# Peptides against a protein of PDB entry 3QIS: the designs that were tried, part 80

Target 1, 334 residues: chain A of PDB entry 3QIS
Amino acid sequence: PSLELSRREFVFENVKFRQLQKEKFQISNNGQVPCHFSFIPKLNDSQYCKPWLRAEPFEGYLEPNETVDISLDVYVSKDSVTILNSGEDKIEDILVLHLDRGKDYFLTISGNYLPSCFGTSLEALCRMKRPIREVPVTKLIDLEEDSFLEKEKSLLQMVPLDEGASERPLQVPKEIWLLVDHLFKYACHQEDLFQTPGMQEELQQIIDCLDTSIPETIPGSNHSVAEALLIFLEALPEPVICYELYQRCLDSAYDPRICRQVISQLPRCHRNVFRYLMAFLRELLKFSEYNSVNANMIATLFTSLLLRPPPNLMARQTPSDRQRAIQFLLGFLL

## One batch from the design tools (peptide; made by RFdiffusion4, then SolubleMPNN)

Design b2_p13_3_s1 (from b2_p13_3, 5 letters changed)
Fold by OpenDDE base, seed 5:
Structure b2_p13_3_s1 (fold): chain B 334 residues (1-334), chain A 13 residues (1-13)
Amino acid sequence: as target 1 above (334 residues)
Amino acid sequence: DPFLEELLSNPPF
């Protein structure tokens, strides 16, 4: 069996968070026998491609002189955004198109990624006074490493010894401030806020706006700005309530005093973001007659975003654990 | 909320 490929080199320029890119190529059976093709893992890989890449179809049969179109889809989700922002991963891969009883065909994937404030740590964002696209990639790496070390020191209650002239971090990320300030000013009376989906084009404009500028006004509808806040919180590498405190939040869910003590143990940036969001959501609940928002809906929605189970416990989350997590947030909304 | 009002009145940046 043999194949002819119309293209073997693919370049994905300016790859962004949540922006789908597609490249297509054709494979043709130029042999005299039917053939089966499949994308296969390389010798050391568990998958045929990186998490941000997909081939469609990934397998199939071709009769003699048959041709099929294959789509290569590049999509950076919440699961890939953090490692691409840090430069730990890159828009580079090699696909192996295997032909049964035939040859392997190699496809080269290349490109560039544009960093996003989505999927960046709260600690790193509190150190960024400028939009992430204005920050040199080298400085972005240093900010993530330093942010990890400060989070650990904060959790250990280690007082920083040296008054080294590290610029004071922001109280909250500017991106969170911009989203919440917009919603507070313009969306408190918005019917079905956090219940109506945003527009995908407006979401992309909001992401690009926050990555590249400090706007006076966020573009798009109140629904798109509200969904952008949810996407931001979901894309955080660590949730607003740190994984280390997850079980203690569940255990304290029915004691409001213990709940406040648990929140007081968060790193400064996480604690500030949590308090800021809870203050905003309590204000939004005063307008329930206009916006149809209630405490149970908000607690249910934000619990999955703010109080995520650690990755090792994710598959074991019980209905009781979810109800305790909701009850924990309700104690800050009521 | 005094913490919300402080942040809305004084952007962190």
Scores: peptide ipSAE 0.144, ipTM 0.867, DockQ to the pose 0.859
Fold by OpenDDE base, seed 2:
Structure b2_p13_3_s1 (fold): chain B 334 residues (1-334), chain A 13 residues (1-13)
Amino acid sequence: as target 1 above (334 residues)
Amino acid sequence: DPFLEELLSNPPF
């Protein structure tokens, strides 16, 4: 069996968070026998491609002189955004198109990723006074390393924040400030806020806006701005309530005094973001008559975003743990 | 909320 491929080199320019890109190519059976094709893992890989890449179809049969179009889909989800932002991963892969009893055909995937404030740590974002697309990639790496070290120092209570040499971090990321300021100004009376989904096109515009600028006004509907805040919180590599405090939040869920003590142990940026969000959400709840937002809905929605179980416990989360997590958050909304 | 009002009145940037 043999195949002819219309293309073997693919370049995905300006790959962005949540923006699907597609490249198509044709494979043709130029042999005299039916053939089965499949994308196969390389020798040391568990998957035929990186998490941000997909082939469709990834396998199939071709009769002699039959042709099929294959789509290569590049999509950066919350699962790949952090490693691409840090430059740990890149828009580079090699696909192996295997032909049963035939040859391997290599496809080269290349391109560039454009960093996003989505999927970047709160610590790094608090050090970014400019939009992330204005920050050199080398400096993003340094900011993530410094952010990790500061988080560790804060958790260990070892060293006072060396106020001396580095630019003073922001109290909260500008991106969170912009989202919340917009919602506070324009969305407090918005019916079904956080209940109505945003528009995908508007969400992409909001993401691009926050990555590239400091706007006076965020584009899109109040629903899209509200959903962008949820996406931002979901995409955080470390949730607003650090994984290290997750169990203590559950254990304290019915004691509002202990809950406040647990929150006081968060890194400064995480604690500030938590307080800012809770203050906003309490303000939003005053307009419940207009916006149909209630404390139980908000607590249920934001608990999954702010108080995520550590990855090792995710599969073990009980309904009781979820209820405790909701109760923990309710103690800050009421 | 005093902390919200402070942050809304004084952008971090």
Scores: peptide ipSAE 0.114, ipTM 0.861, DockQ to the pose 0.885
Fold by OpenDDE base, seed 4:
Order: sequence, then structure tokens, then C-alpha cells
Structure b2_p13_3_s1 (fold): chain B 334 residues (1-334), chain A 13 residues (1-13)
Amino acid sequence: as target 1 above (334 residues)
Amino acid sequence: DPFLEELLSNPPF
């Protein structure tokens, strides 16, 4: 069996978080026998492609002289955004298109990723006084490495933050402040806030706006701004409540005094973001007659975002653990 | 909320 490929080199320019890009090519059976094709893993890989890449179809049959279109889809989800922001991963891959009883065909994937404040740590974002797209990539790497070290130092209470005025981290990320300030000013009376989905185009505009500017006003509907806040919190590499405190939050869920003590042990940026979000959500709940928002809905929604199980425990989360996590958050909303 | 009011009155940036 043999194939002809219309293209073997693919370039995905300016790949962004949550923005789907597609490149298409044709494969043709130029042989005299039916062939089965499949994308196969390389020798050391579990998957035929990186998590941000997909082929559609990834396998199939071709009769002699049959042609099929294959779509290569590049999509940076929450699962790939952090490693692409850090430059640990890149928009580069090699796909192996295998023919049964035939030869392999190699496809080269290349491109560039544009960093996002989505999927960036709270520690790094608290150090970014400018939009992430204005920050040199070298400095992003340094900020991530330093953010890890400062998280550890902050947890250890070892270093007083040197009061040097120019290098003081923000109390909260500007992106969180902008989203919450907008929602507080314009969305408190918004019916079905956090219940109605945003528009995908508006979400992309909001992401691009936060990545490239410090706007006076966030573009899009209140629903899109609200969903952008949820997406931001979901995309955090470390949730607002650090993974190390997860079990302690569950264990304290019915003791509001212990819950407050657990939150006091968060790194400064995480603690500030948590307090800011809880203050906003309590304010939003005063408008429940207008926005149809209640404490149980908000606690259920935000618990999955703010109080995520550590990756090693995600598959083991019980309904009891989820209820404890909701109860923990309710103690800050009521 | 005093902490919300502080942050709304004094943006961190």
C-alpha cells in the first residue's frame, strides 16, 4: 500500500488559549490495494500527538484511488496552557501516519504560541504590572521560577517582603481585579449571572483584551465577563486554594473558625484573591432578587474552581468530599 | 466588605 499526501508541513501561527486553529490536507491511496491508515505514537509516547493537537480522522480505510481530507486541529485548553505559557512545551510536533503493511509518513507541525494570563500562576501575575504580551518571554520564565520560590518562602514565612516600592507584587492579579471590578460595577443586577453562558467570540475578545491591555472597560456581555472569570480560575495551574490545603479545607468544612485559619495559611496572593472573590460574591448575593444568584449555586460553582482536588486525588473525589468542599465555601458566603 | 471597598477604591496597579 502507498499514500500520496498533499502536504506534510504545517505551521500554526499565533496560537492562543481557547482559539481553535485548523489546517487540512488530503491523503490519497495511489496504490492498487485498499489500505488502513492510522496516526500512531512514537516509540516513547503514549499518544500519537501532543495534548493541544488532534487529527480528524485519526484512522480510516482508503480504497484504491480514494482520497480523504484530514483536519489537524490545534486547540490550547486549560490542560496545555500552563506548559505553553512557560515554554516547557512548544507548538512543535511530529505525527506518524502509519499504513498497515506499509510505510510511515512523517508530518511536521510547527508554529508559535502567544502567552496568556490564563493558565499563569497567581504569583507570577501578581508580579506582572503590564499585560503578559508586553512581558519578554525570558522574563516570563524567570517570573515562573521565581514565583515557585516565593510561594515556598511565603509559606515558610521566612522573608519579609522587602518593601522596595518598584518590585512590590500586586495584592491581586490585575486580570482578576479587572474582571471582578467589572462584574461588581455592571453585573450585580444581571439576571442569571453565572448561569447563562457567555459568547465564544466575546470570551476570546476578553482573553485577548486581558493579555494585551489594561482596559478601562472589559468588552462583551456581563455573562461573557462572568464566564471569563470562571475560565480564568479553572485555568490556574495552582487553584486559589492551594492543593496542599485541600484536605484541611475538607476536614474543617463544618468549623468556620478552622476554615478561616486554613485560609490564613495561603500564600499572600492566593489569600488576597480568595478574600476578594468572597467579598465580591457576598456582595453579589445581596442582589439575589435581581440576579437570581443564591449561596448554594455560587458555592457549588466556585468550589470546583477554587478548591480543586490535587491531580493525584481527582479520580478519587467522593460525593462526600464534594459536599464538604461546598460547605467550606458556604462558610465564607453566608 | 472593607477589603473589597479598599481594592475597588485603590486598584493594585
Scores: peptide ipSAE 0.129, ipTM 0.865, DockQ to the pose 0.857
Fold by OpenDDE base, seed 3:
Structure b2_p13_3_s1 (fold): chain B 334 residues (1-334), chain A 13 residues (1-13)
Amino acid sequence: as target 1 above (334 residues)
Amino acid sequence: DPFLEELLSNPPF
């Protein structure tokens, strides 16, 4: 069997978080026999591609002189955004198109990723005074390393050494501040807030706006700004309630005094973001007659975002654990 | 909330 490929080199320029890019190519059976093609893993890989890439179709049959279009889809989800922001991963891959009883065809994937404030740590964002797209990549790496060290110091209750004139970290990330300030000013009376989905085009504009600027006003509808806040919280590499405190939150869920003590043990930036969000959500609940928002809905929605099970426990979350997690947040909303 | 009011009145940036 033999294939002809219309293209073997693919460049994905300016790849962004949640922005689908597609490149297409044709494969043709230029042999005299039917053939089966498939994308196959490399020798040490479990999958044929990186998590941000897919081929469609990834396998199929071709009759002699038949041609099929294959789409290479690049999509950076919450599962890939953090490693791309840090530069640990890159928009580079090699696909192996295998022909059954034939040869392998190599496809080269390349490109560049544009960093996002989505999927960046709260610690790094608190050190980031400018939009992430204005920050040199070398400085982003330093900010993540410094942020990890300061998280550890904060957990150990170590007083920051008065090492040099590094600008004091923000109390909360500017991106969280901008989203919440907008919602507080313009969305408290918005009917069905957090219940109506945003527009995908508006969500992309909001992400691009927060990555590139410090706007006076966030673009898009209140629903899109509300969903952008949810996406931001979901994309955090570490949830607002750090994984180390997850079980203690569940164990304390029915004691509001212990719940507040658990939250006091969060790293400073995480604690500030948690307090800020809870204060905003309590304010939003005063307008329940206008926005149709209630404490049970908000607690249910935000629990999955703020109080995620650690990766080792995710597959073991019981309905009782979920109910305790909701009850934990209710103690801050009521 | 005093902490919300402080942050809304004084942007961190």
Scores: peptide ipSAE 0.142, ipTM 0.867, DockQ to the pose 0.929

Design b2_p13_3_s2 (from b2_p13_3, 5 letters changed)
Fold by OpenDDE base, seed 1:
Structure b2_p13_3_s2 (fold): chain B 334 residues (1-334), chain A 13 residues (1-13)
Amino acid sequence: as target 1 above (334 residues)
Amino acid sequence: DPFLESLLSNPPF
């Protein structure tokens, strides 16, 4: 069996978080026998492609002289955004199109990723005075390394942050401030806030706006700005409540005094973001007659974002753990 | 909330 491929090289320029790109090619059975094709893992890989890439169809049958279109879909989700922002991963892959009882065909995937404040750590963003697209990639790496070291130092209570005004981290990421400030100013009376989905086009505009500028006004509807805040929190490499405190939050869920003590142990940036969000959400709850927002809805929604289980425990989360996590957050909303 | 009010009155940037 043999195949003809219309192309073997694919370039995905300016790949962005949550923006789907598609490249298509054709495969034709130029042999005299039916053939089965499949994308197969390379040696030592578990998957035929990286998490941000998909082939559709990834397998199939071709009769002699039959042709099929294959779509290569590039989509950076929350699961790939962090490693692409750091440059640990890149928009590069090799696909192996296997032909049963035939040869392998190699496809080269290349391109460039544009970094996002979505999927960047709270520590790095607190050090980032300018939009992420204005920051050289080399400096993003340094900011992540420094942020990790400062988090570790903060947890160890070893070093007071140097009081030097120019190098002082932000109290909260500017992106979180912009989102929450907008919602506070314009969305407190928004009917069905956090219950109505945003528009995908507006979400992309908000992401691009936060990645490239410090806007006076965030574009899009209040629903899109609200959903962008949820997406931001979901995409964090570490949740606002650090994974190390997860179990202690559950254990303290019914003691408001212990809950406050647990939160006091968060790294400064995480603790500030948590306090800022809780203060905003408590303010939003005063307008429940207008926005239809209640404490149980907010606690249920934000618990999965702010107090997510560590990756090693994610598969073991019980309904009781979820209830405790909700109860923990309720103690800051009421 | 004093922390929210402080941040709304004085942006971090």
Scores: peptide ipSAE 0.098, ipTM 0.852, DockQ to the pose 0.852
Fold by OpenDDE base, seed 3:
Structure b2_p13_3_s2 (fold): chain B 334 residues (1-334), chain A 13 residues (1-13)
Amino acid sequence: as target 1 above (334 residues)
Amino acid sequence: DPFLESLLSNPPF
């Protein structure tokens, strides 16, 4: 069996968070026998491609002189955004198109990724006074390393050595401030806030706006700005309540005094973001007659974003653990 | 909320 491929080299320029890109090529059976094709893992890989890449179809049969179109889809989700922002991963892959009882065909995937404030740590964003697209990639790596070290020092209750005149970190990321300021000013009376989905085009405009500028006003509907805040919180590499405190939040869920003590142990940026969000959500609940927002809905929605189980406990989360997590958050909304 | 009001009155940037 043999195949002819219309193209073997693919370049995905300016890949962005949540922006789908597609490239297509054709494969033709130029042999005299039916053939089965499949994308196969390389020797050391568990999957045929990186998490941000997909082939469709990934397998199939071709009769002699039959041709099929294959789509290569590049999509950066919350699961790939952090490693691409840090430059730990890149828009580069090699696909192996295997032909049963035939040869392998190699496809080269290349391109560039544009960093996003989505999927960047709260610590790094508190050190970024400019939009992330203005920050050199080398400095993004340094900011993430410094952010990790400051998180570890904070968790260990180590007093920072008074190292030199390093610019004071922001109290909260400018991106969170902009989203919440907009919602506070314009969305408190918005019917079905956090219940109605935003527009995908408006979400992309909001992401691009936050990555490239410090706007006076965020573009899009109140629903799109509200959903952008949810997407931002979901994409955080470390949740607003750090994984190290997860179990302590569950254990304290019915003691409001202990709950406040647990929150006081968060890293400064995480603690400030938590307090800021809780203050905003309590204000939003005063307008429940207009926005249809209630404490149980908000607690249920935001608990999954703010108080995520550590990866090692995710498979063991009980309905009781979920209810305790909701109860923990309710103690800050009421 | 004094913390919200403080942050809304004094943007971090």
Scores: peptide ipSAE 0.101, ipTM 0.857, DockQ to the pose 0.869
Fold by OpenDDE base, seed 2:
Structure b2_p13_3_s2 (fold): chain B 334 residues (1-334), chain A 13 residues (1-13)
Amino acid sequence: as target 1 above (334 residues)
Amino acid sequence: DPFLESLLSNPPF
């Protein structure tokens, strides 16, 4: 069996968080026998491609002189965004198109990723006074390393080094401030806020806006701005309530005093973001007659975002654990 | 909320 490929080199320029890119190519059976093709893992890989890449179809049969179009889809989800932001991973891969009883065909995937404030740590974002696209990639790496060290110091109750007044971290990420300030100004009377989905095009505009600028106004509907806040919180590499405190939040869920004590042990940036969000959400709840938002809905929605189970416990979360997590947040909303 | 009001009145950037 033999294949002809219309292309073997693919370049995905300016790959962004949540923006699908597609490149297509054709494979043709130029042999005299039917053939089966499949994308196969390289040696020591578990998957035929990186998590941000997909081939469609990834396998199939071709009759002699048959041609099929294959789509290479690049999509950076919340699961790939952090490792691409840090430069730990890159828009580079090699696909192995295997032909049964034939030869392998290698496809080269390359490109560049544009960093996002989505999927960046709260600690790093608190050090970024400019949009992430203005920050050199080398400095992003330094900021993540420094942020990890500051998190560890905060958990150890070590006194922060007296960083010069220019190096003082923000109280909250500017991106969170911009989203919440917009919602506070324009969305408190928005009917069905956090219940109506945003528009995907508007969400992409909001993400691009936050990555590239400090806008006076966030583009899109109040629903899109509200959903962008949810996406931001979901994409955080570590949730607003650090994984180390998850169990203590559940254990304290019915004691408002212990709940406040647990939150006081968060790293400064995480604690500030938590307090800021809770203050905003309490303000939003005053307008429940207009926005149809209630404490139970908000607590249920934000619990999965703010108080995520550690990865090792995700598969074991009980309905009781979820109810405790909701109750924990309710103690800050009421 | 005094913390919210402070942050809304004084952007961190």
Scores: peptide ipSAE 0.086, ipTM 0.850, DockQ to the pose 0.908
Fold by OpenDDE base, seed 4:
Structure b2_p13_3_s2 (fold): chain B 334 residues (1-334), chain A 13 residues (1-13)
Amino acid sequence: as target 1 above (334 residues)
Amino acid sequence: DPFLESLLSNPPF
């Protein structure tokens, strides 16, 4: 079997969080026999591509002189955004298009990723006084490494934040402040807030706005701004309630005193974000007559975002664990 | 909420 490929090199310029890019190419069976093609893993890989890449179709049959279009789809989800923001991963891959009883064809994927405040740690964001796209990549790496070390020091209570440093961290990330301030000002009376989905185009505008500017007003509908807050919280590499406290939150879920003690042990930025969000959500609940929002809905929604199980426990989360997690959050909303 | 009111009145940036 033999294939002809219309293209073997693909460049994905300016890849952004949640923005789908597509490149297409054709494969043609220039042989005299039917062939089966498939994208196959490299010798050390479990998957034929990186998590942000997909081929469609990834396999198929071609008759002699048959041609098929293959789409290479680049999409940075919450699962890939953090490693791309840090530069641990890059928009580079090699795909192996295998022919049964034939040759391997190599496809080169390249490009550049544009960093997002989505998928960046709360610690790093509290140090970023400017939009992330204004921060040099070298400084982003340093801020993430330093943020990890400072989180550890803060958890160990070893170093009082030297109040004298000219570069005091923000109390909360500016991105969270902007989203919540907008929702507080404009969305408290919004019917079906957090229940109606936003517009995908508006979500992209909000993400780009937060990545590139400090706006006076966030663009888009209140629903899109509300969903952008949910996406932001979901994309955090470390949830607002740190993974280390997850089990303690579940164990304390029915004791409001212990719940408050657990939250007091969060790193400063996480604790401030948690308190800020809870204060906002309690304020939003005062407008339940207008916005149709209730404490059970809010607790159910935000629990999955704020109080995520550690990655090693995600597959083992019981309905009882979820109910305890909801109950934990309810104790801050009521 | 005093913490919310403080942050709304004094943005962190």
Scores: peptide ipSAE 0.076, ipTM 0.847, DockQ to the pose 0.858

